# Ledger of designs, part 136: peptides against a protein of PDB entry 3JWR

Target 1, 323 residues: chain A of PDB entry 3JWR
Amino acid sequence: TRELQSLAAAVVPSAQTLKITDFSFSDFELSDLETALCTIRMFTDLNLVQNFQMKHEVLCRWILSVKKNYRKNVAYHNWRHAFNTAQCMFAALKAGKIQNKLTDLEILALLIAALSHDLDHRGVNNSYIQRSEHPLAQLYCHSIMEHHHFDQCLMILNSPGNQILSGLSIEEYKTTLKIIKQAILATDLALYIKRRGEFFELIRKNQFNLEDPHQKELFLAMLMTACDLSAITKPWPIQQRIAELVATEFFDQGDRERKELNIEPTDLMNREKKNKIPSMQVGFIDAICLQLYEALTHVSEDCFPLLDGCRKNRQKWQALAEQ
Target 2, 298 residues: chain A of PDB entry 3JWR as posed
Amino acid sequence: TRELQSLAAAVVPSAQTLKITDFSFSDFELSDLETALCTIRMFTDLNLVQNFQMKHEVLCRWILSVKKNYRKNVAYHNWRHAFNTAQCMFAALKAGKIQNKLTDLEILALLIAALSHDLDHRGVNNSYIQRSEHPLAQLYCHSIMEHHHFDQCLMILNSPGNQILSGLSIEEYKTTLKIIKQAILATDLALYIKRRGEFFELIRKNQFNLEDPHQKELFLAMLMTACDLSAITKPWPIQQRIAELVATEFWEQGDQVGFIDFVCTQLYEALTHVSEDCFPLLDGCRKNRQKWQALAEQ

## One batch from the design tools (peptide; made by RFdiffusion4, then SolubleMPNN)

Design b2_p10_3_s1 (from b2_p10_3, 6 letters changed)
Fold by OpenDDE base, seed 5:
Structure b2_p10_3_s1 (fold): chain B 323 residues (1-323), chain A 10 residues (1-10)
Amino acid sequence: as target 1 above (323 residues)
Amino acid sequence: FLEDILFEYK
């Protein structure tokens, strides 16, 4: 395709030029091509292209395939969200110095998972899928969409000309797919809520050890969530804009719940309750975000910008909630 | 928010 030719022929700027190592990164000004270039740079600078002998054209095709399998009519859970999740992962690995704590296969899996974790997202949550009796709800009992995202990820990875993992041994391939699956499934916030207590307790007791396979798996799950939620850590103008996208998607779901399911939406998804957004954001930060970024900062102090950003945005939302 | 998340999981 013309798009593939353009991407494959383009000079890939440095990570410094693209600012993709910055926790304060914004994609708002970037074209789709530039987001793809950023993605190539992430793979390159993490040594994934070299270590796993990825062909440039195959990587380009894969990136474009991933992007194509996000819906454009979804306000938040689209390619830009996946791209921003991957960028935060890259920043956490590089600037946050987590790269040295992980294997190359884990890094490969996390980056693929971050880019793929919301593939074919429909702009509705698992609750809606279940309540609407969607066919996917018959296939999966829990983490319905996350299973679907992984299925889409696997489909792309196995598609002709998209096989970025062809340079891996059979054992490396199996390991990578296992980690990808676990990482994508971990983006279900319900699973985060279920598992986070173990992680926080290990940190609190100074018993956290990445050499333990179970704790490693737990950490990868927490890291995925931290990147998935990283919009809450962004500079206030960026955070506020992303919050508007999230609210738009949630209100669209609420409207559909009212129309299609004949139910009153929760306050979070109720357009009539938009005045509660600031207080809800404070509640979200307190209930979900703060402890995660605190714990992540204990694993690597260089991740502090995420915690600091989250705290600053809490203050901003609190100030709005008091008006 | 916790209830919404838990509701999504059920």
Scores: peptide ipSAE 0.069, ipTM 0.838, DockQ to the pose 0.597
Fold by OpenDDE base, seed 2:
Structure b2_p10_3_s1 (fold): chain B 323 residues (1-323), chain A 10 residues (1-10)
Amino acid sequence: as target 1 above (323 residues)
Amino acid sequence: FLEDILFEYK
């Protein structure tokens, strides 16, 4: 395609020029092409292209395929969300110095997972999928969408001309796919809620050890969630805009819940409860986000900007909630 | 918010 040709021929700017090492990064001003260029830079600077002998054209095609398999009519869970998740992962790995704690296969898997974790997202949560009796709900009992996202990820990875993992040994390939699956499934917030207590307790007790395979898996899951939720850490103007996108998508679901399921949506999904957004954001930060970024900062102090951003945004939302 | 998450987990 012309898009592929343009991407493959383009000079990829440095990570510094693209500012993709910054936790404060915004994609708002970037074209789709520029987001793809950023993604190439992430793979390159993490040494993934070199270490796994990725062909540039194949990587370009894969990126475009991933982007294509996000829906444009979904307000939040689209390519830009996946891209921002991956950028946060990149920043956490580089600026946050998490790269030094992980294997190349883990880094490869995390980056692929971050980009792929919401593939073909429909703008509705697992609860809606289940209640609507969607065919996907018959295939999977839990983490319905995350299973679907992984299936889509696997489909793309196996598609002709998209096989960015072709340079891996059989064992490396199996390991990578396992980690990708675990990472994508870990983006189900229900699973995060279930598992985070173990992580926080290990941190609290100073017993956290990345050399333990179970704790490594747990950390990768927590890191994925931290990147997935990273919009909450962004500078206030960015955070506020993203919160509007999230609200739009949630309200669209709520409207569908009323129309298609004949149910009253929860406050989170209820367009008529827009005035509760600030207080709900405070609640979300307190219940879900703060402890995670605190724990992550204990693993690597260089991740502090995520925690600091989250705290600052809590203050901003609290101020709005008090008006 | 937590209730919604818990509902999805069940």
Scores: peptide ipSAE 0.060, ipTM 0.832, DockQ to the pose 0.637
Fold by OpenDDE base, seed 3:
Structure b2_p10_3_s1 (fold): chain B 323 residues (1-323), chain A 10 residues (1-10)
Amino acid sequence: as target 1 above (323 residues)
Amino acid sequence: FLEDILFEYK
């Protein structure tokens, strides 16, 4: 395609020029081509292209295939969300110095997972999928959408001309796919809520050890969630704009719940309760986000900008809730 | 609110 030719021939700017190591990064001003260039830079600067012998054209095709398999009619869970998740992962690995704590296969898996974790997202949550009796709800009982996202990820990885993992041994390939699956499934907040207590307790007791395989898996799951939710850490103007996209998607679901399921949506999904957004954001930060970024900062102090951003945005949302 | 978040994607 013309898009592939343009991407493959383009000079890829440095990570410094692209500012992709910054936790304060915003994609709002970037074209789709620039997001793809940023993605190439992430793979290159993490040494993934060299270490796993990726062909440049294959990587370019894979990136464009991933981007193509996000829906354009979804307000938030689109390519830009996946790209921002991957950028936060890259920043956490580089600026947050987590790269030195992980294997190359783990880094490879996390980056692929971050880009792929919401593939073919339909703009509705697992509850809607279950209640609407969607065909996907017949295939999976739990984490329905996350299983679908992984299936889409696997489909792309196995598609002709998209096989970025062809340079891996059979064992490396199996390990990578296992980690990708676990990482994508970990983006189900229900699983996060279930597992986070173990992580926080290990941190609190100063017993956290990344050399333990179980604790490593737990950390990768927490890191995925931290990157997935990283919009809450962004500078306030960026946070507000992203919150509007999230609200738009949730209200679209609520409208569908009324029309298609004949139910009253929850406050989060209810367009008529837009005035509750600030208080709901405070509740979300307190219930889900703060402890996670605190724990992550204990693993690597260089991740503090994520925690600081979350705290600052909590204060901003609280001030709006008091208005 | 927590129930809403449990089914939330952010």
Scores: peptide ipSAE 0.070, ipTM 0.848, DockQ to the pose 0.206; fails the geometry check
Fold by OpenDDE base, seed 4:
Structure b2_p10_3_s1 (fold): chain B 323 residues (1-323), chain A 10 residues (1-10)
Amino acid sequence: as target 1 above (323 residues)
Amino acid sequence: FLEDILFEYK
């Protein structure tokens, strides 16, 4: 395609030029081509292209395929969300110095997972999919969308000309796919809630050890969630804009819940409760986000900007909730 | 509130 030709021929700017190592990164000013260039830079600077012998054209095609399999009519869970998740992963690995704590296969898997974790998202949550009796709800009992996202990821990875993992041994390939699957599934917030207590307790007791395979898996799950939720850590103007996108998508679901399912939506998805957004954001930060970024900062102190951003945004949301 | 969050993000 013309898009592939343009991407493959383009000079890829440095990570410094692209600012993709910054936790404060924003994609708002970037074209789709620039987001693809950023993605190439992430793979390159993480040594994934070299270590796994990725062909440039194949990587370009894969990136474009991933981007193409996000829906344009979804307000938040689109390519830009996936791209921002991957950028946060990249920043956490580089600036947050988590790269040195992980294997190349884990890094490869996490980056692929971050980019792929919401593939073909429909702008509705698992609860809606289940309640609407969608065909996907018949295929999967739990983490319905996350299973679908992984299936889409696997489909793309196996598509002709998109096989960025072709340089891996059979064992490396299996390991990578396992980690990708676990990482994508970990973005189900229900699983995060279920597992986070173990992680926080290990941190609190100073018993956290990345050499333990179970704890490694747990950490990768927590890291994925931290990147997936990283919008909450962004500078306030960025946070507000992303929160508006999230609210738009949730309100769209709420409207569909009223119309299609004949139910009253929860406050978070109720357009009529827009005035509760600030207080709900405070509650979300307190219930979900703060402890995660605190724990992540305990694993790597260089991830502090995520925690600091989250705390700052809590104050901003609290101030709005008091007005 | 946590139940609502779980319901909404699930």
Scores: peptide ipSAE 0.075, ipTM 0.853, DockQ to the pose 0.223

Design b2_p10_3_s2 (from b2_p10_3, 6 letters changed)
Fold by OpenDDE base, seed 5:
Structure b2_p10_3_s2 (fold): chain B 323 residues (1-323), chain A 10 residues (1-10)
Amino acid sequence: as target 1 above (323 residues)
Amino acid sequence: FLDEILYEYK
């Protein structure tokens, strides 16, 4: 395609030029082509292209395929969300110095997972899918959408000309797919809530050890969540804009819940409760986000900008809630 | 509130 030709022929700017190492990064000003270039840079600077002998054209095609399999009519859970999740992962690995704590296969899997974790998202949550009796709800009992996202990820990885993992041994391939699946499934916030207590307790007791395979798996899950929720850590103007996108998608779901399911939506998905957004954001930060970024900062102090951003945005939301 | 958050992000 013309798009593939343009991407494959383009000079890829440095990570410094693209600012993709910054926790304060915003994609708002970037074209789709530039987001793809950023993605190539992430793979390159993490040594994934070299270590796994990725062909440039194949990587370009894969990126474009991933992007194509996000819906344009979804306000928040689109390519830009996946791209921002991957960028936060890249920043956490580089600036947050987590790269040295992980294997190349784990890094490869996390980056693929971050880009793929919401593939074909429909702008509705698992609860809606279940209540609407969608066919996907018949296939999966828990983490319905996350299973679907992984299925989409696997489909793309196995598609002709998109096989970025063809340079891996059979064992490396199996390991990578296992980690990708676990990482995508971990983005179900219900699973985060279920598992986070173990992670926080290990940190509190100073017993956290990445050499333990179970704790490694737990950490990768927490890191995925931290990147997935990283919008809450962004500079306030960026945070506000993203919060508007999230609210739009949630209100669209709430409208569909009224119309299609004949139910009253929760406050968070109720357009009529827009005035509660600031207080709900404070509650979200306190209940979900703060402890996660605190714990992540204990694993790597260089991740502090995520915690600091979250704290600053809490203050901003609290000030709005008091008005 | 946790239930509401879970409702939104599940």
Scores: peptide ipSAE 0.087, ipTM 0.853, DockQ to the pose 0.209; fails the geometry check
Fold by OpenDDE base, seed 3:
Structure b2_p10_3_s2 (fold): chain B 323 residues (1-323), chain A 10 residues (1-10)
Amino acid sequence: as target 1 above (323 residues)
Amino acid sequence: FLDEILYEYK
């Protein structure tokens, strides 16, 4: 395609030029081509291209395939969300110095997972899928969408000309797929809530050890969630804009719940309760986000900008909730 | 509110 030719022939700017090591990064001003260039730079600077012998054209095709399999009619859970999740992962690995704590296979898996974790997202949550009796709800009992996202990820990885993992041994391939699956499934907030207590307790007791395979798996799950939710850490103007995208998608679901399921949506998805967004954001930060970024900062102090951003945005949302 | 957050897919 013309898009592939343009991407493959383009000079890839440095990570410094692209500012992709910054936790404050914004993609709002970037074209789709520039997001793809950023993605190439992430793979290159993490040594994944060299270590796993990726062909440049294959990587370019894979990136474009991943981007193509996000829906354009979804307000938030689209390519830009996946790209921002991956950028936060890259920043956490580089600026946050988490790269030194992980294997190359784990890094490879996390980056692929971050880009792929919401593939073919339909703009509705698992509860809606279940209540609407969607065919996907017959295949999976829980984490329905996350299983679907992984299936889409696997389909792309196995598609002709998209096989970025062809340089791996059979064992490396199996390990990578296992980690990708676990990482994508970890983006189900229900699973996060279920598992986070163990992680926080290990941190609190100063017993956290990444050399333990179980604790490593737990950390990778928490890191995925931290990157997935990283919009809450962004500078306030960026945070507000992303919150509007999230609200738009949630309100679209709420409208469908009324029309298709004949139910009253929750406040979060109720367009008529837009005035509750600030208080709901405070509640979200307190219940889900703060403790996670605190724990992550304990693992790596260089991740503090994520925690600091979250705290600052809490204050901003609280001030709006009091007006 | 936790139930509402669980309904959230951010």
Scores: peptide ipSAE 0.071, ipTM 0.846, DockQ to the pose 0.156; fails the geometry check
Fold by OpenDDE base, seed 1:
Structure b2_p10_3_s2 (fold): chain B 323 residues (1-323), chain A 10 residues (1-10)
Amino acid sequence: as target 1 above (323 residues)
Amino acid sequence: FLDEILYEYK
């Protein structure tokens, strides 16, 4: 395609020029081409292209395929969300120095998973999928959408000309796919809530050890969630803009719940309760976000900007809630 | 509140 030719021939700017190592990064001013260039830079600077012998054209095609399989009519869970999740992963690996704690296969899997974790998202949550009796709800009982996202990821990875993992041995390939699956499934907040207590307790007791395979798996899951939720850590103007996108998508679901399911939406999904957004954001930060970024900062102190951003945004949301 | 967040998937 013309898009592939343009991407493959383009000079890829440095990570410094693109500012993709910054935790404060914003994609708002970037074109789709520039987001693809940023993605190439992430793979290159993590040594994934070299270590796994990726062909440049194949990587370009894969990136464009991933981007194409996000829906344009979804307000938040689109390519830009996946791209921002991957950028946060890149920043956590580089600036946060988590790269030094992980294997090349784990890094490869996490970056692929971050870009792929919401593939073909429909702008509705698992609860809606279940209540609407969607065919996907018959295939999976739990983490319905996350299983679908992984299936889409696997489909793309196996598509002709998109096989960025073709340079891996059979064992490396199996390991990578296992980690990708676990990482995508970990983005189900229900699983995060279920597992986070073990992670926090290990940190609290100073018993956390990345040499333990179970604890490694747990850490990768927590890191994925930290990147997926990273909008809450962004500078306030960026945070507000993203919160509006999330609210738009949730209100769209609420409107569909009324129309299609004949139910009253929850406050979070209810367009008429827009005035509750600030207080709900404070609650979200307190219940979900703060402890995660605190624990991540204990694993790597260089991740502190995520925690600091989260704390600052809590203060901003609290001030709005008091108004 | 946790139930609402589990409903969110932010």
Scores: peptide ipSAE 0.090, ipTM 0.862, DockQ to the pose 0.161
Fold by OpenDDE base, seed 2:
Structure b2_p10_3_s2 (fold): chain B 323 residues (1-323), chain A 10 residues (1-10)
Amino acid sequence: as target 1 above (323 residues)
Amino acid sequence: FLDEILYEYK
């Protein structure tokens, strides 16, 4: 395609030029092509292209395929969300110095997972999929969409000309796919809530050890969630805009819940409850986000900007909630 | 509030 040709021939700017090492990164000003260039830079600077002998054209095609398999009519869970998740992962690995704590296969898996974790997202949550008796709900009992996202990820990875993992040994390939699956499934916030207590307790007791395979898996799951939720850490103008996208998508679901399921939506998905957004954001930060970024900062102090951003945005939302 | 979050993200 012309898009592939343009991408493959383009000079990829440095991470510094693209600012993709910054936790404060915003994609708002970037074209789709520029987001793809950023993604190439992430793979390159993490040494994934070199270490796993990725062909440039194959990587470009894969990136474009991933982007294509996000829906444009979904307000938040689209390519830009996946891209921002991956960028946060990159920043956490580089600026947050987590790269030094992980294997190359883990890094490879996390980056692929971050980009792929919401593939073909429909702008509705698992509860909606289940309640609507969607065919996907018959295939999976839990984490319905996350299983679907992984299936889409696997489909793309196995598609002709998209096989970015072809340079891996059989064992490396199996390991990578296992980690990708675990990482994508871990983006189910229900699973995060279930598992986070173990992580926080290990941190609190100073017993956290990345050399333990179980704790490593747990950490990768927590890191995925931290990147997935990273919009909450962004500078206030960026946070506000993203919150509007989230609200739009949730309200669209709420409208569908009324129309298709004949139910009253929850406050979070109720367009009539827009005035509760600030207080709900405070609640979300307190219940879900703060402890995660605190724990992550204990693993790597260089991740502090995520925690600091989250705290600052809590104050901003609280101020709005008091008006 | 946690129940609401759980409902929305499950």
Scores: peptide ipSAE 0.072, ipTM 0.845, DockQ to the pose 0.240

